Peptides against a protein of PDB entry 4U39. Designs and how they scored, part 10

Target 1, 302 residues: chain A of PDB entry 4U39
Amino acid sequence: SIKVIGVGGGGNNAVNRMIENEVQGVEYIAVNTDAQALNLSKAEVKMQIGAKLTRGLGAGANPEVGKKAAEESKEQIEEALKGADMVFVTAGMGGGTGTGAAPVIAQIAKDLGALTVGVVTRPFTFEGRKRQLQAAGGISAMKEAVDTLIVIPNDRILEIVDKNTPMLEAFREADNVLRQGVQGISDLIATPGLINLDFADVKTIMSNKGSALMGIGIATGENRAAEAAKKAISSPLLEAAIDGAQGVLMNITGGTNLSLYEVQEAADIVASASDQDVNMIFGSVINENLKDEIVVTVIATG

## One batch from the design tools (peptide; aimed at target 1 I286)

Design b1_p10_5 (made by RFdiffusion4)
Pose (drawn by RFdiffusion4):
Structure b1_p10_5 (pose): chain A 294 residues (1-190, 197-206, 209-302), chain P 10 residues (1-10)
Amino acid sequence: SIKVIGVGGGGNNAVNRMIENEVQGVEYIAVNTDAQALNLSKAEVKMQIGAKLTRGLGAGANPEVGKKAAEESKEQIEEALKGADMVFVTAGMGGGTGTGAAPVIAQIAKDLGALTVGVVTRPFTFEGRKRQLQAAGGISAMKEAVDTLIVIPNDRILEIVDKNTPMLEAFREADNVLRQGVQGISDLIALDFADVKTIMKGSALMGIGIATGENRAAEAAKKAISSPLLEAAIDGAQGVLMNITGGTNLSLYEVQEAADIVASASDQDVNMIFGSVINENLKDEIVVTVIATG
Amino acid sequence: MTLKSFSVKL
């Protein structure tokens, strides 16, 4: 019983993307103050929060509103989250609802005893001061409210995509990366949560590599461990979760080769949750998701 | 999706 909760617009898209990618084994909850944007969620459960406060008009990039909105819907949320063994709280930080409400929601989930993993994006630098400041204040609050917070620096999306990809695609990739963050774990729980719990505090950074071809598992792993999303050296990690995903042509040669690359770059005595998952919708593509905690 | 391999080191 793992629930992925998209909070605000940032999470709304990630949840959509997850659903679009047919990520299995999770119950999705899209939570928004913005009734219009919420009605775009492909989530079966659409929770409008702050209905009294925002009247479906959203938080206006005011985290305080997203918060008061979440606090207003404190009871509706717990109801939706009860029974969750694990709650992914996925949101965009810098907003109102995502920045405000996610900590409230993730804290509720944490109090509910669920393994609360918040997976959020820090706004692109270009989103400006307000977005940066609010997320910082928000990411700070997400840390206090989750067991593990995987923070995806959107600015690093721009290093990854072609220098000329339009902004719209840059935001879109942030959504996918958020989805890639949650799927990277949720695919490994579809197992004693104390395992993953022991891997889940402090902040967490993740990396992703995608590759195709003859030497792809290594190419993917190398890209994953060196990825711009992954800002710090993995040898600094106390725990590392590794997810390898490929087509039905995923060989153990490829799997371990990528594991060896991720492992050698991690501390030797590191705790590790490693999985490889077959995605029939993949052909020659392989995706390594690496999440380091410490 | 299906599991290919899994390990846990603690």

Design b1_p10_5_s1 (made by RFdiffusion4, then SolubleMPNN; from b1_p10_5, 3 letters changed)
Fold by OpenDDE base, seed 4:
Structure b1_p10_5_s1 (fold): chain B 302 residues (1-302), chain A 10 residues (1-10)
Amino acid sequence: as target 1 above (302 residues)
Amino acid sequence: MKLFSFSVRL
């Protein structure tokens, strides 16, 4: 089974966005120290952590409170994650609950033997230096606790959205990028297709790889596959080029009109931008909601 | 919504 655990406010917003976008084949768990915020979760499983420590009043933007809250609730977290083959831990780094609790939850998932993937955001620079410093500590702790950590630099979202985008919409886009990171992997495993990636192939690329980078490209029209692939490998979300990656996981998602030729064309573009010795795994997903759109997601590991 | 996935190991 695949479980997605949203940790704190940002993680729970991302989980809500995943549910709203009908991401299939995953179980959703919302974790928070704030009971009022947790009540707004759309997740089937809702877990208040650190009830004794925080009394449901949240972590006060303190990562040490978030950490202690997860430690207090360890047994409940273990029970909720038990039997998962894969666990996505999603959070906004820089806050109290997400930054402190996500590494603890990730370690619990890993200790249970799940393939543990962190999908987290760095705060925007405008959120201030304190959040950036807290996020750096949380990201460091996540790297030790996960098999693969996808870090989304929120400042790079400002390069893909209109300059007039309201701050609230920039946060919604961060939640959407978190969704795309989870969905780009989960669909490869959970969505039945003509050729499925087995969980073993994904596990081979993602086990004990540390940091990963994610690129996304979206296009329509006659050259949509090539354009989407080029956008993915040049994505502002990639803090570095995909050259030098030890592993590449590629998802090509299209509508019912997605051709094998388009799939090959997109894969060849990503392969040509990668090292010759890269372990590349490619998956294709048919999403009937995508009419003429192709979405290429690239995850570079190592 | 029928989702179909294809994997090609390159």
Scores: peptide ipSAE 0.013, ipTM 0.530, DockQ to the pose 0.476
OpenDDE base, seeds 1, 2, 3, 5: peptide ipSAE 0.013, 0.012, 0.009, 0.008; ipTM 0.447, 0.488, 0.485, 0.483; seed 1 fails the geometry check

Design b1_p10_5_s2 (made by RFdiffusion4, then SolubleMPNN; from b1_p10_5, 5 letters changed)
Fold by OpenDDE base, seed 1:
Structure b1_p10_5_s2 (fold): chain B 302 residues (1-302), chain A 10 residues (1-10)
Amino acid sequence: as target 1 above (302 residues)
Amino acid sequence: MKIFYFSVRL
């Protein structure tokens, strides 16, 4: 089974976005120290952590409170993760609960033998230096606790959205990028395609790889596959080129008119931008909600 | 919504 755990406010917003976009074949768990915020989760499983420590009032933007809250609730987290083959831990770094609890939850998942993938955001620079410093500590702790860690630099979202985008919409786009990172991987595993990827192939690419980079490309029109692939490998979300990556996961999502030629064209572009000895896995998904759009997600590991 | 998945190993 695949489990997605949203940790704290940002992680729970991302999980809500995943549920709203009908991400298939995954179980959702919302984790928070704030009981009022947790009640707003759309997840089927809602877990309050650190009830004794916080009394449901949240972590007060303190990562040490988030950490201790997860440690207090260790047995409950273990039971919720039991039997998972794969665990996604999603959080907005820089806060109290997400920053402190996500590494603890990730370590619990890894200790249970699940393939553990972190998908987390760095705060925007405008959220202030304190959040950036807390996020750096949380990301460092996540890197030690996961098999693969995808870090989304929120400041790079400002390069892919309109300059007039309201702050609230920039946070919604961060939630959407978190969704795309989880969905880009989960879609390769959770739904049998025309060509079934075994979980062992994904595990080979993602196990003990440390930091990963994610690129996203979206395009429409006659050259949409090539344009989406080029946008993905040159995505502002990529802090480096993918040419040095030991492993690449690629997802090509289109409408019912997605052709085999478009899938091949996109795959060839990503392969040509990667090392010759790269372990590449690609999947294609037909989403009826995508009319004329192609979405390419690239995750580079190693 | 029907989602069709294809995976190809390169």
Scores: peptide ipSAE 0.020, ipTM 0.616, DockQ to the pose 0.465
OpenDDE base, seeds 2, 3, 4, 5: peptide ipSAE 0.020, 0.015, 0.016, 0.018; ipTM 0.569, 0.557, 0.587, 0.578; seeds 2, 4, 5 fail the geometry check

Design b1_p10_5_s3 (made by RFdiffusion4, then SolubleMPNN; from b1_p10_5, 5 letters changed)
Fold by OpenDDE base, seed 5:
Structure b1_p10_5_s3 (fold): chain B 302 residues (1-302), chain A 10 residues (1-10)
Amino acid sequence: as target 1 above (302 residues)
Amino acid sequence: MKLFAFEVRL
């Protein structure tokens, strides 16, 4: 089974966005120290952690409280994650609960033998230096606790949104990018497509790889596959080029008109931008809700 | 470039 666990406010917002976009074939778990925020989760499984420590009042933006809250609730987290083949741990880094609890939850998933993938955000620079420093500590702890860690630099979202985008929409776009990172992988395993990957293939690319970069491209029209692939490999979300990556996971998602030629064209572009010895896996997904759009997600590991 | 064409299990 595939489980997605959202940790703290940002992780829970991302999980809500996944549920709203009907990400299939995954079980959703919402974890928080704030009981009021947790009640707003759309996840079937809602877990309040650190109830004794925090009394449901949240972590007070302190990662050490988030950590201790997950440690207090370890047995409950183990039971919720038990039997998962893959666990996505999603969180906004820089806060109390997400930053502190996500590494503990990831380690629990890894110790249970699940392929453990972190999909986390760095805070926007406008959230302040304290959050950035807390996020750096949380990301460092996540690297040790996961098989692969996708880090989304929220400041790069400001390069893909309009300059007049309200702060609240920039956070919603961060939640959407977290969704795309999870869905881009989970769909390759859980959703029938033109090319399906087995879990062993994904495990080979993602096991013990450390940090990963994610690029996303969306396009329409006759050259949509090529344009989407080019946008993915040049995505502002990529903190570096993918040319040095030892592993690449590519998802191409299209409507019912997605052709095998378009899948090949997109794969050839991503492969040409990668190392000659890259272990690239690619899958294709049909989403009937996509019109003429193609979405290419690239995850570079190693 | 090893394109591991994984077996398309339909």
Scores: peptide ipSAE 0.015, ipTM 0.497, DockQ to the pose 0.078
OpenDDE base, seeds 1, 2, 3, 4: peptide ipSAE 0.015, 0.014, 0.015, 0.009; ipTM 0.494, 0.474, 0.432, 0.463; seeds 1, 3 fail the geometry check

Design b1_p10_5_s4 (made by RFdiffusion4, then SolubleMPNN; from b1_p10_5, 4 letters changed)
Fold by OpenDDE base, seed 5:
Structure b1_p10_5_s4 (fold): chain B 302 residues (1-302), chain A 10 residues (1-10)
Amino acid sequence: as target 1 above (302 residues)
Amino acid sequence: MKLFSFDVRL
């Protein structure tokens, strides 16, 4: 089974966005120290952690409280994650709960033998230096606790949104990018397409790889596959080019009109931007809700 | 030689 665990406010918002976009084949778990925020989760499984420590009042933006809250609730987390083959741990780094609890939860998933993938955000620069420093510590702890850690630099989202985008909408876009990171992988396993991957293929690319970068490209029209692939490999979310990556996972998602030629064209573009010796795997997904759009997700590991 | 592991399950 595939489980997605959202940790703290940002992680729970991302999980809500996944549920709203009907990401299939995954079980959703929402974890928080704030009981009021947790009640707003759409996840089927809701877990309040650190109930004794925090009394449901949240972590007060302190990662040490988030960590201790997860440690207090370790047995409950173990039971919720038990039997998962794959666990996505999603969180906004820089806060109390997400930053502190996500590494603990990830370690629990890894110790249970699940392929453990972190999909986390760095805070926007406007959230302040304190959050950035807390996020750096949380990301460092996540690297040790996961098989692969996808880090989304929120400041790069500002390069893909309009200058007049409200702050609240920039956070919604961060939640959407977290969704795309999880869905871009989970759909390769859980959702039929023109080219299906098994869990063993994904495990080969993602096991013990450490940090990963994600690029996303969306396009429409006659050259949509090529344009989407080019946008993915040049995505602002890629803090580095995909050249030098030891592994590349790509998802090519389209509507019912997605052709094998378009899949091949997109794969060839990503392969041409990657090192000759890269271990590249790609899958295709059919999403009937996509009109004339193709979505290419690229995850570079190693 | 790019080892495309095409597990094409049709």
Scores: peptide ipSAE 0.012, ipTM 0.502, DockQ to the pose 0.074
OpenDDE base, seeds 1, 2, 3, 4: peptide ipSAE 0.000, 0.007, 0.000, 0.000; ipTM 0.381, 0.462, 0.355, 0.367; seed 1 fails the geometry check

Design b1_p10_6 (made by RFdiffusion4)
Pose (drawn by RFdiffusion4):
Structure b1_p10_6 (pose): chain A 294 residues (1-190, 197-206, 209-302), chain P 10 residues (1-10)
Amino acid sequence: SIKVIGVGGGGNNAVNRMIENEVQGVEYIAVNTDAQALNLSKAEVKMQIGAKLTRGLGAGANPEVGKKAAEESKEQIEEALKGADMVFVTAGMGGGTGTGAAPVIAQIAKDLGALTVGVVTRPFTFEGRKRQLQAAGGISAMKEAVDTLIVIPNDRILEIVDKNTPMLEAFREADNVLRQGVQGISDLIALDFADVKTIMKGSALMGIGIATGENRAAEAAKKAISSPLLEAAIDGAQGVLMNITGGTNLSLYEVQEAADIVASASDQDVNMIFGSVINENLKDEIVVTVIATG
Amino acid sequence: LSVLQFSVKL
């Protein structure tokens, strides 16, 4: 019983993307103060929060509103989260609802005893000062409210995509990366949570590599461990979760070769959760998701 | 989806 909760617009898209990618084994909850944006969620459960406070008009990039909105819906949320063994709280930080509400929601999930993993994007630098400041204040709050917070620096999306990809696609990739963050774990739970719990505090950074071809598992792993999303050296990690995903042509040669690349770059005595998952919708593509904690 | 390999090191 693992629940992925998209909070605010940032999470709304990630949840959509996850659903779009048919990510299995999770119950999705899209939570928003913005009734209009929420009605775009492909989530079966659409929770409008702060209905009394925001009247479906959203939080206006005011985290305080997203917070008060979440606090207002404190009871509606717990009801939706009860029974969750694990709650992914996925949101965009810098906003109102995502920045405000996610800590409230993730904290509720944490109090509910669920393994609370918050997976958020820090706003692009270009989103400006308000976005940066609010997320920083928000990411700070997400850390206090989750067991593990995987923070995806959107600015690093721009290093990854072609220098000329339009902004719209840059935001879109941030959504996918958020989805890639949650799927990277949720695909490994579809298992004693104390395992993953022991891997889940402090902040967490993740990396992704995608590759195709003859030498792809290594290409993907190398890209994953060196990825711009992954800002710090993995040898600094106390725990590392590794997810290898490929087509039905995923060989153990490829799997271990990528595992060897991720492993050698990690500390020798590192705790590790490693999985490889077959995605029939993949052909020659292989995706390594690496999440380091420490 | 299916798991090809899974491991836990603690």

Design b1_p10_6_s1 (made by RFdiffusion4, then SolubleMPNN; from b1_p10_6, 5 letters changed)
Fold by OpenDDE base, seed 5:
Structure b1_p10_6_s1 (fold): chain B 302 residues (1-302), chain A 10 residues (1-10)
Amino acid sequence: as target 1 above (302 residues)
Amino acid sequence: MKILYFSVRL
C-alpha cells in the first residue's frame, strides 16, 4: 500500500489538494498538533499528535515542540503507517509541527521498512529569516530520515505565477506543487497501466538517494509534448540541471488524445537532458479532465 | 546504456 501523510498546516493543505484532485491509489493521513486545523482536513485518517504536550493548541511555531509531539505519539504513528510499502511525508518546512514532526514520522516509516519519500517546501523569503533557518534544520533532519527528499523552493513559485498573485494563491500553488510531486510518483505505481512498473524498479531509483529535484512543465497545442518536456527540464523549481542525475522519474499526463508519439517525444527530450547512463522510469497517465493540456513532471535523483 | 522503464498508465 501507498500512504501519504501530511504533517502540520502546510502538509495538511497539500493532502487536501491531493484529495480534491482525486489522486488515486493512496491512503491519506493528516497529522497536526492543532486540533482545530486538523478538523478541516479531508483525510480519512486524522491524527492529533502531542495532545498532552500541546493540548491541541499547536506547536507555537517551535520545531522542538513538533518533534516532541511526534515522539509522544510514536505508537499511534507506527500503527497508522504499518503495512505501507511506500510512505510520502509531506510538510511545509519552517513552522513548528511540520518542521519538527515530519523527520520523526519519516524515520518511523523507514524503520517499518517502507520506501520513505519526503516532499517538502522551503518557506517563502517573505515568511522571514526565522522560518528559513527552522526550515534548513528540518530539511537536514529529513535527509537522514528518508530514502528520497524532494525540496520545493517556494520562492521559485513566484517566478511561475503572475506578479499580482495574492499571497494566498502563492501558498495554494505551493500546495499544488506538493500534490504534483506526490502524484507524479504515485501514479507510476498505483494506477493500472499498459506496462506495470515493478515497485522494485522504483525502489532502485529512490532508495537512499538523498535530495531530489522536481521540474514541472505544462503545454497545449501541436507541439505540447515537446514544450511540456522542455519546460519541465528547465523548470524554475529545479535548483540545478538534471544532466548529472543518476535516476529520473518522469510522468506524462494528458487527455484521452495523448498519443504514443507524444509520450515518446517527451521521454526522448528528458532522456537527452539527463546523464548518458541515467536510470529513467517514465509513465503516461490519461486524465479525462485534461483537454488539450499535457503535464510533464520530472523528478531527478542522485 | 539508458534503461527506460515504461509504465503506461490509463
Scores: peptide ipSAE 0.025, ipTM 0.652, DockQ to the pose 0.122
OpenDDE base, seeds 1, 2, 3, 4: peptide ipSAE 0.023, 0.020, 0.016, 0.017; ipTM 0.605, 0.559, 0.569, 0.583

Design b1_p10_6_s2 (made by RFdiffusion4, then SolubleMPNN; from b1_p10_6, 7 letters changed)
Fold by OpenDDE base, seed 1:
Structure b1_p10_6_s2 (fold): chain B 302 residues (1-302), chain A 10 residues (1-10)
Amino acid sequence: as target 1 above (302 residues)
Amino acid sequence: MKILYFEVRK
């Protein structure tokens, strides 16, 4: 089974966005120290952590409180993650609960033998230096606790949205990018394709790889597949080129009119931007909601 | 939803 665990406010907003976009074949768990915020989660499983420590009042933006809250609730987290083959841990780094609890939860998932993938955000620079420093510590701890860690630099979202985008919409786009990272991988496993990717192929590419980069490309029109692939490999979300990656996961999602030619064209572009010895797996997804859009998600590991 | 998987083993 695949489980997605949202940790703290940012992680739970991302999980809500995943549920609203009907990401299939995954179980959702919302984790928070704030009981009032947790009640707003759309997840089926809601877990309050650190009830004795925090009394449900949250972590006070302190990562050490988030860490201790997850440690207090270890047995409950273990029971919720039991029997998962794969666990996504999603959080907004820089806060109290997400920054402190997400590494503890990731380690619990890894110790249970699940393929453990972190999908986390760095705070925007405008959230201030304290959040950036707390996020750096949380990301370092996540890297030790996961098989693969996807880090989304929120400041790079400002390069893909309109300059007049309200701050609230920039946070919604961060939640959407977290959704795309989880969905881009989960769709490769949870939905039967023309060629069934076995979980062992995904595990080979993602196990003990450390940091991963994610690129996203969206396009419409006659050359939409090539344009989406080119946008994905040149995505502002990529902090480096994918040419040095040892592994690549590619998801090509389109409407009911997605052709085999478009899938091949997009795959050839990503493969040409990757090392010759790269282990590349790709999946194609039909999403009726995309109509004329193609979405290419590239995850580079190693 | 139908998913088409292709493995490119280089």
Scores: peptide ipSAE 0.024, ipTM 0.539, DockQ to the pose 0.667
OpenDDE base, seeds 2, 3, 4, 5: peptide ipSAE 0.021, 0.012, 0.008, 0.017; ipTM 0.516, 0.464, 0.403, 0.503

Design b1_p10_6_s3 (made by RFdiffusion4, then SolubleMPNN; from b1_p10_6, 7 letters changed)
Fold by OpenDDE base, seed 1:
Structure b1_p10_6_s3 (fold): chain B 302 residues (1-302), chain A 10 residues (1-10)
Amino acid sequence: as target 1 above (302 residues)
Amino acid sequence: MKILYYEVRL
């Protein structure tokens, strides 16, 4: 089974966005130290952590409180994650609960033998230096606790959205990019395609790989597959080029008119931007809601 | 939703 665990406010907003976009084949768990915020979760499983420590009043933007809250609730987290083959841990780094609890939850998932993938954001620079420093500590702790860690630099979202985008919409786009990272991988496993990817192939590419880079490309029109693939490999979300990556996961999502030629053209572009010895796995997804759009998600590991 | 998977082992 695949479980997605949203940790703290940012992680729970991302989980709500995943549920609203009907991400299939995954179980959702919302975790928070704030009981009022947790009640707003759309997840079926809602877990309050650190009830004795915090009394449901949240972590006060302190990562050490988030950490201790997850440690207090270890047995409850273990029971919720039991029997998962794969666990996604999603959080907005820089806060109290997400920054402190997400590494503890990730370690619990890994100790249970699940393939553990972190999908987390760095705060925007405008959230201030304190959040950036707390996020750096949380990301370092996540790297030690996961098999693969995807880090989304929120400042790079400002390069893919309109300059007049309201701050609230920039946070919604961060939640959407977290969704795309989880969905790009989960669709490869949870949904049967023409070629069934075995979980062992995904596990080979993602196990003990450390930091991963994620690129996203969206395009429409006659060359939409090539344009989406080129945008994905040159995505502002990539902090480095994908050249020299040991593993690549590629998802090509389109409408009912997605052709085999478009899938091949997009795959050839991503393969040509990767090392010759790269282990590449690609999947194609038909989403009726995309109509004329193609979305390419690239995750480079190693 | 129909999903078409392709494995390219390069």
Scores: peptide ipSAE 0.019, ipTM 0.506, DockQ to the pose 0.661
OpenDDE base, seeds 2, 3, 4, 5: peptide ipSAE 0.018, 0.017, 0.018, 0.022; ipTM 0.545, 0.524, 0.574, 0.599; seeds 2, 4, 5 fail the geometry check

Design b1_p10_6_s4 (made by RFdiffusion4, then SolubleMPNN; from b1_p10_6, 7 letters changed)
Fold by OpenDDE base, seed 1:
Structure b1_p10_6_s4 (fold): chain B 302 residues (1-302), chain A 10 residues (1-10)
Amino acid sequence: as target 1 above (302 residues)
Amino acid sequence: MKILYFEVRR
């Protein structure tokens, strides 16, 4: 089974966005120290952590409180994650609960033998230096606790949105990019395709790979497949080029008019931008909601 | 939703 665990406010906003976009074949778990915020989650499973420590009042933007809250609730987290083959841990780094609890939850998932993938955001620079420093500590702790860690630099979202985008919409776009990171991988596993990917192949590409880079490309029109693939491999979300990556996961999502030629063209572009000896897994997804859009998601590991 | 998977092992 695949489980997605949202940790703290940012992680739970991302999980709500995943549920609203009907990400299939995954179980959703919301974790928070704030009981009022947790009640607003759309997840089926809601877990309050650190009830004795925090009394449900949250972590006070302190990562050490978030860490201790997850440690207090270890047995409950273990029971909720039990029997998962794969666990996505999603959080906004820089806060109290997400920054402190997400590494503890990731370690619990890994110790249970699940393929553990972190999908986390760096705070925007405008959120202040304290959040950036807290996020750096949380990301360092996540690297040790996961098989693969996707880090989304929120400041790079400002390069893909309109300059007049309200701050609230920039946070919604961060939640959407977290959704795309989880969905881009989960769709490759959870949905039966023409060629079933063995979970063992995904595990080979993602196990003990450390930091991963994520690129997203969206396009419409006659050359939409090539344009979406080119945008994905040159995405502002990529902190580096994918040419040195040991593994690549590619998702090509389109409407009912997605052709085999478009899938091949997009795959060839990503493969040509990667190392010759790269282990590449790609999947194509038909989403009726995309109409004329193609979305290419690239995750580079190693 | 229909999904078409292709594995490119290079």
Scores: peptide ipSAE 0.028, ipTM 0.601, DockQ to the pose 0.682
OpenDDE base, seeds 2, 3, 4, 5: peptide ipSAE 0.021, 0.020, 0.020, 0.019; ipTM 0.541, 0.532, 0.492, 0.567

Design b1_p10_7 (made by RFdiffusion4)
Pose (drawn by RFdiffusion4):
Structure b1_p10_7 (pose): chain A 294 residues (1-190, 197-206, 209-302), chain P 10 residues (1-10)
Amino acid sequence: SIKVIGVGGGGNNAVNRMIENEVQGVEYIAVNTDAQALNLSKAEVKMQIGAKLTRGLGAGANPEVGKKAAEESKEQIEEALKGADMVFVTAGMGGGTGTGAAPVIAQIAKDLGALTVGVVTRPFTFEGRKRQLQAAGGISAMKEAVDTLIVIPNDRILEIVDKNTPMLEAFREADNVLRQGVQGISDLIALDFADVKTIMKGSALMGIGIATGENRAAEAAKKAISSPLLEAAIDGAQGVLMNITGGTNLSLYEVQEAADIVASASDQDVNMIFGSVINENLKDEIVVTVIATG
Amino acid sequence: MSVLQFSVKL
């Protein structure tokens, strides 16, 4: 019983993307103060929060509103989260609802005893000061409210995509990366949560590599461990979760080769949750998701 | 989706 909660617009898209990618084994909850944006969620459960406060008009990039909105819907949320063994709280930070509400929601989930993993994006630098400041204040709050907070620095999306990809696609990729963050774990729980719990505090950074071809598992792993999303050296990690995903042509040669690359770059005595998952919708593509905690 | 390999090191 793992629930992925998209909070605000940032999470709304990630949840959509996850659903679009047919990520299995999770119950999705899209939570928004913005009734219009919420009605775009492909989530079966659409929770409008702050209905009294925002009247479906959203938080206006005011985290305080997203917070008060979440606090207003404190009871509706717990009801939706009860029974969750694990709650992914996925949101965009810098907003109102995502920045405000996610900590409230993730804290509720944490109090509910669920393994609360918040997976959020820090706004692109270009989103400006308000977005940066609010997320920082928000990311700070997400840390206090989750067991593990995987923070995806959107600015690093721009290093990854072609220098000329339009902004719309840059935001889109942030959504996918958020989805890639949650799927990277949720695919490994579809298992004693104390395992993953022991891997879940402090902040967490993740990396992704995608590759195709003859030498792809290594190409993917190398790209994953060196990825711009992954800002710090993995040898600094106390725990590392590794997810290898490929087509039905995923060989153990490829799997371990990528595991060896991720492992050698990690500490020797590191705790590790490793999985490889077959995605029939993949052909020659392989995706290594690496999440380091410490 | 299916798991090909899984491990936990603690």

Design b1_p10_7_s1 (made by RFdiffusion4, then SolubleMPNN; from b1_p10_7, 5 letters changed; failed a check: a repeat of another design)
Amino acid sequence: MKILYFEVRL

